# Peptides against a protein of PDB entry 6KZJ: the designs that were tried, part 62

Target 1, 71 residues: chain A of PDB entry 6KZJ
Amino acid sequence: SPDLLSEVSEMKQDLIKMTAILTTDVSDKAGSIKVKELVKAAEEEPGEPFEIVERVKEDLEKVNEILRSGT

## One batch from the design tools (peptide; made by RFdiffusion4, then SolubleMPNN)

Design b2_p30_6_s4 (from b2_p30_6, 15 letters changed)
Fold by OpenDDE base, seed 5:
Structure b2_p30_6_s4 (fold): chain B 71 residues (1-71), chain A 30 residues (1-30)
Amino acid sequence: as target 1 above (71 residues)
Amino acid sequence: SSDLDLLKEKLGEVLYLLKKVLELAEELAK
């Protein structure tokens, strides 16, 4: 479906934008109150965010394997 | 901080996988 392909393309573009944001050095923008709050929150509970990311990564790896295998 | 850098690295890996999944979906839809 052309509509489905368009939606997938939009999602891909959004992920590219998120990648650009995450690769930016947050220390260079530390002058913003919002940035400081985000950094503080991440430093106060460093374990939980890492655990969540690893779970998501594992799930995506499984999905990728299924799609790549053609099954 | 080192913890923030590690988190950003892991998030980058997740985003990479998401993009790969989307690429595979596009290929299968052709």
Scores: peptide ipSAE 0.108, ipTM 0.621, DockQ to the pose 0.083
Fold by OpenDDE base, seed 2:
Structure b2_p30_6_s4 (fold): chain B 71 residues (1-71), chain A 30 residues (1-30)
Amino acid sequence: as target 1 above (71 residues)
Amino acid sequence: SSDLDLLKEKLGEVLYLLKKVLELAEELAK
């Protein structure tokens, strides 16, 4: 539907922006709250963010597989 | 730092997967 397409397109654009932020040097975004949070999280508990990301990645792979295969 | 760079790489992979999911969802919505 047009409404759903609009929402999905907006989310895609947000992900593109997030990708751009993450691919930049942290020094360039030192004033960004989100970048600082990522830095702090990595410094305080380096293992935890990685573990969380891997869990999310696994879930997304499952969802992607469902959408791709229809199963 | 190496840890931060690795985290950013992993987050990039997650974002890629999200984009693929959204792409497929968009196709289903057409």
Scores: peptide ipSAE 0.111, ipTM 0.624, DockQ to the pose 0.093
Fold by OpenDDE base, seed 4:
Structure b2_p30_6_s4 (fold): chain B 71 residues (1-71), chain A 30 residues (1-30)
Amino acid sequence: as target 1 above (71 residues)
Amino acid sequence: SSDLDLLKEKLGEVLYLLKKVLELAEELAK
């Protein structure tokens, strides 16, 4: 399902955004995560970490729903 | 299928990122 793949991709991006926010306070503790991806995420003006967590939860819910529905 | 393989790959990446985010949060909590 194209919708499933797109939703997973969105969730991945949200987690990258969270990582970017946290690394600004922890001095790049991301390890093997590419710095360039973190920079791009930060430039997208991510919301507060809690807001992103809720979006990730919603993304997971949508993924599960797609899998259950077979769409 | 190819689609399932791609999904599994992306999910693996998402889970990895989630782990990293949690690790960073732990560092902030110190």
Scores: peptide ipSAE 0.056, ipTM 0.531, DockQ to the pose 0.149
Fold by OpenDDE base, seed 3:
Structure b2_p30_6_s4 (fold): chain B 71 residues (1-71), chain A 30 residues (1-30)
Amino acid sequence: as target 1 above (71 residues)
Amino acid sequence: SSDLDLLKEKLGEVLYLLKKVLELAEELAK
C-alpha cells in the first residue's frame, strides 16, 4: 500500500543516515554522551558486541534470502 | 581504536543488509 511504501522508504533513509554516522571518525562526532558511553562499552569488552553483530548479520542474511527466493 | 573501527565496519554491513531487506519489503507491498 502507499502508506506502507512511504513508511519503508523513510526507514531506508534513516538507515542511510546511520551508515553515514558510523563511517565517520568517532573522534570528530563523539560530542554526545550516548556515543561516548557506547564507545567505552565496546572498548572494555570488544568481544561481546562483535559476537552479537555477527549473529544479527546471519539472521538478516537468512531473512534476505527468504524474501528474495519467495520461500 | 582498531577494535572500534572493526565494529563500525561490521555495523555498516548489518545496515546494508537491513536496507536490502527493506527494498524487498517494498517490492512485496506493490
Scores: peptide ipSAE 0.109, ipTM 0.622, DockQ to the pose 0.092

Design b2_p30_7_s1 (from b2_p30_7, 16 letters changed)
Fold by OpenDDE base, seed 5:
Structure b2_p30_7_s1 (fold): chain B 71 residues (1-71), chain A 30 residues (1-30)
Amino acid sequence: as target 1 above (71 residues)
Amino acid sequence: SSEALELLKKELGVVRYLLKKNIEILNRKL
C-alpha cells in the first residue's frame, strides 16, 4: 500500500540521519553508506515483505537494547 | 500490485541494511 511504502521510506530517511549522527569521524569508514551496498541490500533481501518486516522489528529491538545498556 | 510489493521489498531491504550498519557502529563505539 502507498501508506506502508511511505512509512518505510520515512523510516529509511530517519535511519540515514542516525547513521550521520553516529559517524562524525570522516576517517571512520565503518559508518560510510555506499550506494552500491544499498542497491545490493534492496535486491538481495530474502523473503516476502511481511517476513522482512519481522526482521526489521528484530533489528530495532537490538538497537533498543544497545541504547538502553549503553554498551 | 506486484510492482508496489517489489518496491516495498526493496525499501525494506535498504532499511535492514541501515539498521545493521547502525548496529555495527554502535557496537564499535559503545
Scores: peptide ipSAE 0.695, ipTM 0.928, DockQ to the pose 0.839
Fold by OpenDDE base, seed 4:
Structure b2_p30_7_s1 (fold): chain B 71 residues (1-71), chain A 30 residues (1-30)
Amino acid sequence: as target 1 above (71 residues)
Amino acid sequence: SSEALELLKKELGVVRYLLKKNIEILNRKL
């Protein structure tokens, strides 16, 4: 679905912005994200889209928990 | 289509990479 692809692309851009907000060190900044690592991640993530989405949800919950607890 | 599916899977892979990176950064800084 074009709508789903657009939605996921927006998530990607939001996460890049989050990286910039979370980091002060140049090594962690969005500009330090390696293209080769992005390509590798895109190609090697296993499973069908619905399975990957479930893993995305799990990771979002991890982020939420860390921010909620502060540690 | 199969092409659209592959594009979606690739974008989702990138999203997971970015999430894992952000989690790693949070673990270092909090």
Scores: peptide ipSAE 0.694, ipTM 0.928, DockQ to the pose 0.864
Fold by OpenDDE base, seed 3:
Structure b2_p30_7_s1 (fold): chain B 71 residues (1-71), chain A 30 residues (1-30)
Amino acid sequence: as target 1 above (71 residues)
Amino acid sequence: SSEALELLKKELGVVRYLLKKNIEILNRKL
């Protein structure tokens, strides 16, 4: 679905923004997102889209839990 | 299409990479 692809692309951009917020050190910003690792992740993620979405939801909950607890 | 499906899977892979990276950073700083 083109709508779903657009939604996922927007989510990607939001996560890049969050990375920029979390990394205040210039060294962290430069080394945070590596192109080769990004390409590798895109190629190696196993399963169908609906299975990957479930893993995404699990990871989002982990982020939420860390932010809620502060640790 | 099959091409659109593969693009979606790749974008989802990137999303997971970014989430894992953000979790890693949060664990170091909190």
Scores: peptide ipSAE 0.694, ipTM 0.928, DockQ to the pose 0.839
Fold by OpenDDE base, seed 2:
Structure b2_p30_7_s1 (fold): chain B 71 residues (1-71), chain A 30 residues (1-30)
Amino acid sequence: as target 1 above (71 residues)
Amino acid sequence: SSEALELLKKELGVVRYLLKKNIEILNRKL
């Protein structure tokens, strides 16, 4: 649906912003996000949308755990 | 539509990549 697609697109933009925040030095900036890797990820992620969403939720929990523990 | 569904899948793939990348960076810095 257009609403879900818009939501996922906003998530993508938020994550790009987070990457920019996390990579503060010039070395990190230079090697952070590569276009060829983005294209590959878009084409090769397996499964149907609902399955991918479940993996997204798992990854969000990993982020939460790292931030909670500080390590 | 099938086209919209495929676009959604591609966007979700990019989201997964970015999440994994951010996790990688966090693990290196913390």
Scores: peptide ipSAE 0.694, ipTM 0.928, DockQ to the pose 0.846

Design b2_p30_7_s3 (from b2_p30_7, 13 letters changed)
Fold by OpenDDE base, seed 5:
Order: C-alpha cells, then sequence, then structure tokens
Structure b2_p30_7_s3 (fold): chain B 71 residues (1-71), chain A 30 residues (1-30)
C-alpha cells in the first residue's frame, strides 16, 4: 500500500531526526553515537531499512542510559 | 513486500516507545 509505505517512511525519518536532536555526539570514535551517520543513512536509498531502524534503536537506548544515569 | 512493511512499522513502534521514554525522562529532569 502506498499509504503504508508513506507512513513507514515518515516514521523512520521522524525517529532519525529526533535521535539527532537528542544526541550531540557526532564523533567517529568507537562507542559514540553516530548522528551524522544516521542522518546520512536516512538520505540513502531504502536498501537497509531494518538495519537503519536497529541503529536508531541502539542510539535511543544509549540516550536512555545517559538520561537515566546522568553520565 | 507489504508484510515486510508491516514488520518495519512494528519495529518503528518499538523505537517510538524508547523515544517517548526518553522525552518523559527529559521532561522530568526539567
Amino acid sequence: as target 1 above (71 residues)
Amino acid sequence: SEEELKLLKEKLGEVLYLLKKNIEILNEQL
């Protein structure tokens, strides 16, 4: 369904943008949140949608840990 | 496929839940 595809696309884009807003670590260091990488991935052709979602999930989990721990 | 899109939507829903929790924590910290 075109409507379903549009809905999924909007949700994906919103999640990536919100993740970028919630994080400021754009460093390429290992273990850091790759905000720029996520944003770039969202602009690419939909070849790895599940992988993109998993990366967003991982980043939001990291944000959650930071928010809960205060560190 | 449509089934894959439905699964993707479900996974996005899980991520949205995490986002909601993070927003909740942020609001509580303000």
Scores: peptide ipSAE 0.384, ipTM 0.877, DockQ to the pose 0.102
Fold by OpenDDE base, seed 3:
Structure b2_p30_7_s3 (fold): chain B 71 residues (1-71), chain A 30 residues (1-30)
Amino acid sequence: as target 1 above (71 residues)
Amino acid sequence: SEEELKLLKEKLGEVLYLLKKNIEILNEQL
């Protein structure tokens, strides 16, 4: 439905905005996230949103494990 | 499809929750 599509679009936009805020002052070192690439990838073919979300989720799960365990 | 959109919404919710939780932990540790 149009409402569901709008909700998904809004959540995607919120994720992009939060990522941009957190990475604004990060260096252009190898392995760093590139906000502009994330935005462009989100505008690609219909399958790209799933790939992006799963990749980000995996990274955040690893970060969460490190923060909780200290290792 | 609508089913795919529902799945995407669910996954986005999980990501946003993890991000919020990580920020919370960082605030407690700093």
Scores: peptide ipSAE 0.384, ipTM 0.879, DockQ to the pose 0.102
Fold by OpenDDE base, seed 1:
Structure b2_p30_7_s3 (fold): chain B 71 residues (1-71), chain A 30 residues (1-30)
Amino acid sequence: as target 1 above (71 residues)
Amino acid sequence: SEEELKLLKEKLGEVLYLLKKNIEILNEQL
């Protein structure tokens, strides 16, 4: 469905943007989170959507670890 | 495929939940 495809694409883009906002605040602590590369990958053609989602998930897990541990 | 899109949506849901948790923690710490 075109509606389903557009909905998924919009959700992905929103998640990337929100991840970027969160990671910029903790970038000094996160170190390995490459927000610019994640954004670039998400803006490319939707050929690797599952891989993009996994990268977003990993970044959010890193943010979560920093928030929970304080380090 | 439609099934792949449904799976992708489910995975995005998991990510959304994690994002929500992170925002919740941030709000508690700020």
Scores: peptide ipSAE 0.385, ipTM 0.878, DockQ to the pose 0.104
Fold by OpenDDE base, seed 4:
Structure b2_p30_7_s3 (fold): chain B 71 residues (1-71), chain A 30 residues (1-30)
Amino acid sequence: as target 1 above (71 residues)
Amino acid sequence: SEEELKLLKEKLGEVLYLLKKNIEILNEQL
């Protein structure tokens, strides 16, 4: 439905906003996203968004473990 | 498909939750 699509789009936008708050550097070291990479990802097969989200989730889980362990 | 969008929404929710938790921990530690 259009409502479901809007909700997904809003959540994606929220993720982008939070990322922008956490990053001040425009380099790859700071996790900057290139426009061409976003365009490419959008044009890929329907499975690509799932792969991207799972990769991001894995990265955040690793960060969480580091933060909680204090190491 | 609609089913794929529902799954994507669920996964995005999990990512946002983890991001929020990490920010919370960082705020407590800084």
Scores: peptide ipSAE 0.388, ipTM 0.881, DockQ to the pose 0.105

Design b2_p30_7_s4 (from b2_p30_7, 14 letters changed)
Fold by OpenDDE base, seed 2:
Structure b2_p30_7_s4 (fold): chain B 71 residues (1-71), chain A 30 residues (1-30)
Amino acid sequence: as target 1 above (71 residues)
Amino acid sequence: SSEALKLLKEELGEVRYLLKKNIEILNEQL
């Protein structure tokens, strides 16, 4: 689905922006993101898209909990 | 299509990487 792909792509861009906000690294490379690691992660992520979405939800909940608790 | 699913899976994998990276940064800073 092109709509779903676009939505996920926007999520990715938002997360890149979050990384830039969380880091003080102003180098040409956004924060501590390494392209080779990102590419590898994309290739090695196990499971079907619906399973990966569930893990994404879990990760978002973790972020929320960290920000809520401050720790 | 199969190609669309492949692209979606790749993008989702990158999203997972970025989320995990951001969590790591947050844990280091807080």
Scores: peptide ipSAE 0.662, ipTM 0.923, DockQ to the pose 0.846
Fold by OpenDDE base, seed 3:
Structure b2_p30_7_s4 (fold): chain B 71 residues (1-71), chain A 30 residues (1-30)
Amino acid sequence: as target 1 above (71 residues)
Amino acid sequence: SSEALKLLKEELGEVRYLLKKNIEILNEQL
């Protein structure tokens, strides 16, 4: 779905903004993000999109837990 | 389409990379 693709792309941009908030390193216009590592991660992620979405939800919860607990 | 699914999977992979990176940074700083 083009709508879902747009939503995921928007989420990616939000996460890039979060990286900029968390660090003072603004190199490569995406903080400490390395393009080759990002491309490799995209190619190596196993499973169907719906399975990857579940892993994304788990990772979001981890971020939320760290921010909520402060540790 | 198959092409759309490929693009979606790639974008989701990049999202996971960014999440893991942000978690790494948070763990280093907190």
Scores: peptide ipSAE 0.662, ipTM 0.923, DockQ to the pose 0.856
Fold by OpenDDE base, seed 1:
Structure b2_p30_7_s4 (fold): chain B 71 residues (1-71), chain A 30 residues (1-30)
Amino acid sequence: as target 1 above (71 residues)
Amino acid sequence: SSEALKLLKEELGEVRYLLKKNIEILNEQL
């Protein structure tokens, strides 16, 4: 779905903004984000989109836990 | 389409990378 793709793209942009907020590394436009690593991650992520979404959910839960506990 | 699905998979992979990176940063700073 084009709507789903747009939604995921917006999420990506939000995460880039979060990275910029969390780091002081502004050496490039994406902060500490390495383009080659980003590309590699896209290529190597196993499974179908629905399986990757489940992993995204798990990662979000980890973020939530860290922010909730402060540790 | 299959092309759109491929793009979605790639974007999701990048999202995973960014989430992992942000988790790493949070773990280093908190």
Scores: peptide ipSAE 0.662, ipTM 0.923, DockQ to the pose 0.849
Fold by OpenDDE base, seed 4:
Order: structure tokens, then sequence, then C-alpha cells
Structure b2_p30_7_s4 (fold): chain B 71 residues (1-71), chain A 30 residues (1-30)
């Protein structure tokens, strides 16, 4: 779905912004993000989209927990 | 389509990378 692709793309941009907020490294405009690692991650992520979405949810929960607890 | 599926999977993979990176940074700084 084009709508789903757009939604995920927006999420990606939001996460790039988060990285910029969390790090003082601005050399690559995405904090400590390395383009080649980003590309590799995209290519190697296993499973169907619905399975990857579930992993995304798990990762989001981890972020939320860290921010909520402060440690 | 097959093309749309490929693009979606790639974007999702990048999202996961970014999430993991952000978690790494948070663990280092908090």
Amino acid sequence: as target 1 above (71 residues)
Amino acid sequence: SSEALKLLKEELGEVRYLLKKNIEILNEQL
C-alpha cells in the first residue's frame, strides 16, 4: 500500500530527528548514523513486512521504557 | 505489488536500524 509506505517513511524521518537530538555528532546530518550500515540493515532484515512491524513495535517499546524510567 | 513490497521491507529495515541506534545512544547516555 502506498499509504503504508508513506507512513513508514515518515517514521524513518522522525527517528532520524530523534538521533540528531540524542547525539552531538552532526557530521553526517543523522548523528552517528552510517549510510552503509543503514543500507545493509535494509537489505538484510529477515521476514515479511508484518513480522518486521512486530519487531518495530518491540523496539519502540524499549525506547519508551528507557525514556519513561530515565535509566 | 512485488516492487512495493520490496520498498516497504527496505524502509522497515532502515526503521529498525534507527531504533536500535537510538537505543544504543540512550543506553550510553542515561
Scores: peptide ipSAE 0.663, ipTM 0.923, DockQ to the pose 0.846

Design b2_p30_8_s4
Fold by OpenDDE base, seed 5:
Structure b2_p30_8_s4 (fold): chain B 71 residues (1-71), chain A 30 residues (1-30)
Amino acid sequence: as target 1 above (71 residues)
Amino acid sequence: SPREEALKLTLEILKRVEALKKKLEEELKK
């Protein structure tokens, strides 16, 4: 849907901003997480678009948790 | 480092989002 496309477009822009921030000096209090747990086949991720969005949001929260808690 | 791992994860998530955006655009233009 157009609404979902708008949301995904915004997410993309936010992620670009996040990468820009993370490439600069940031507090190294963040914890570690296994990259393999979040690496998905982008072109073949199963599920409806809205389900994929929810999984992405969940994975983003894991990233944010690392940055926030240091773990 | 945690920061480095966070960056790697973010980049991977970005790839997923880009792929999803492309799929949605294709669906809408059809």
Scores: peptide ipSAE 0.516, ipTM 0.894, DockQ to the pose 0.414; fails the geometry check
Fold by OpenDDE base, seed 4:
Structure b2_p30_8_s4 (fold): chain B 71 residues (1-71), chain A 30 residues (1-30)
Amino acid sequence: as target 1 above (71 residues)
Amino acid sequence: SPREEALKLTLEILKRVEALKKKLEEELKK
């Protein structure tokens, strides 16, 4: 739907801003986090578009938790 | 570092969102 497309478009813009903020000098020696658990096949992600959006939002919350807790 | 890992995850999520946007745009053309 047009409304969902608008939401996804805004999410894209926000993600671009986030990457710009995070793309700075990182000197910390802090622990590792499993990226594999959140990597999905972008082209073949199953489900209806609205379901994919919800999964993306959940994964973004995981990213935020990592940034807050350092783990 | 956690921040570096967060960046990697964010970039991967961006790929997913871009793919989804393209799918939605194609659906609206039909």
Scores: peptide ipSAE 0.520, ipTM 0.896, DockQ to the pose 0.427
Fold by OpenDDE base, seed 2:
Structure b2_p30_8_s4 (fold): chain B 71 residues (1-71), chain A 30 residues (1-30)
Amino acid sequence: as target 1 above (71 residues)
Amino acid sequence: SPREEALKLTLEILKRVEALKKKLEEELKK
């Protein structure tokens, strides 16, 4: 689905922005985060794409909870 | 620290999203 791809693309960009906010690295390389190719596990994540998106959103909420509560 | 953990989790989620994006792009190319 082109719509789902658009949503996922936006999520990626948002995550990059979040990383930039959270990182303590003062390097000017903050704009290009090279994620280690541990993508195998991510590529093998079970479920339809829309199901994976929902799980990702749930996990993002957990991240937000950690940031808000400090726990 | 909580901030450090949040960063680690965010990076992990980013990997998942990248993998998903790749899958979707491949599907649309067909």
Scores: peptide ipSAE 0.518, ipTM 0.896, DockQ to the pose 0.577
Fold by OpenDDE base, seed 3:
Structure b2_p30_8_s4 (fold): chain B 71 residues (1-71), chain A 30 residues (1-30)
Amino acid sequence: as target 1 above (71 residues)
Amino acid sequence: SPREEALKLTLEILKRVEALKKKLEEELKK
């Protein structure tokens, strides 16, 4: 749906922001970190799009836990 | 390091989200 596409688009942007925060890459231009689009996986993730979103959110929580606890 | 692992996971998730976005766009195109 268009609504889900909008949500996924926003998630993508948030993830790009996260990568910018997490990366230690030093650029000649401060704050000019560009994240190139990754190659699409050959194998599609199973499930309905909304289910995939929920799994992604779950995995993002794992990332947050690593960042909070250092483990 | 935990930060490096977090970054790697984030990039993996980004890949999945990009794939999902493409899938949704293709579905809307039909």
Scores: peptide ipSAE 0.518, ipTM 0.897, DockQ to the pose 0.554

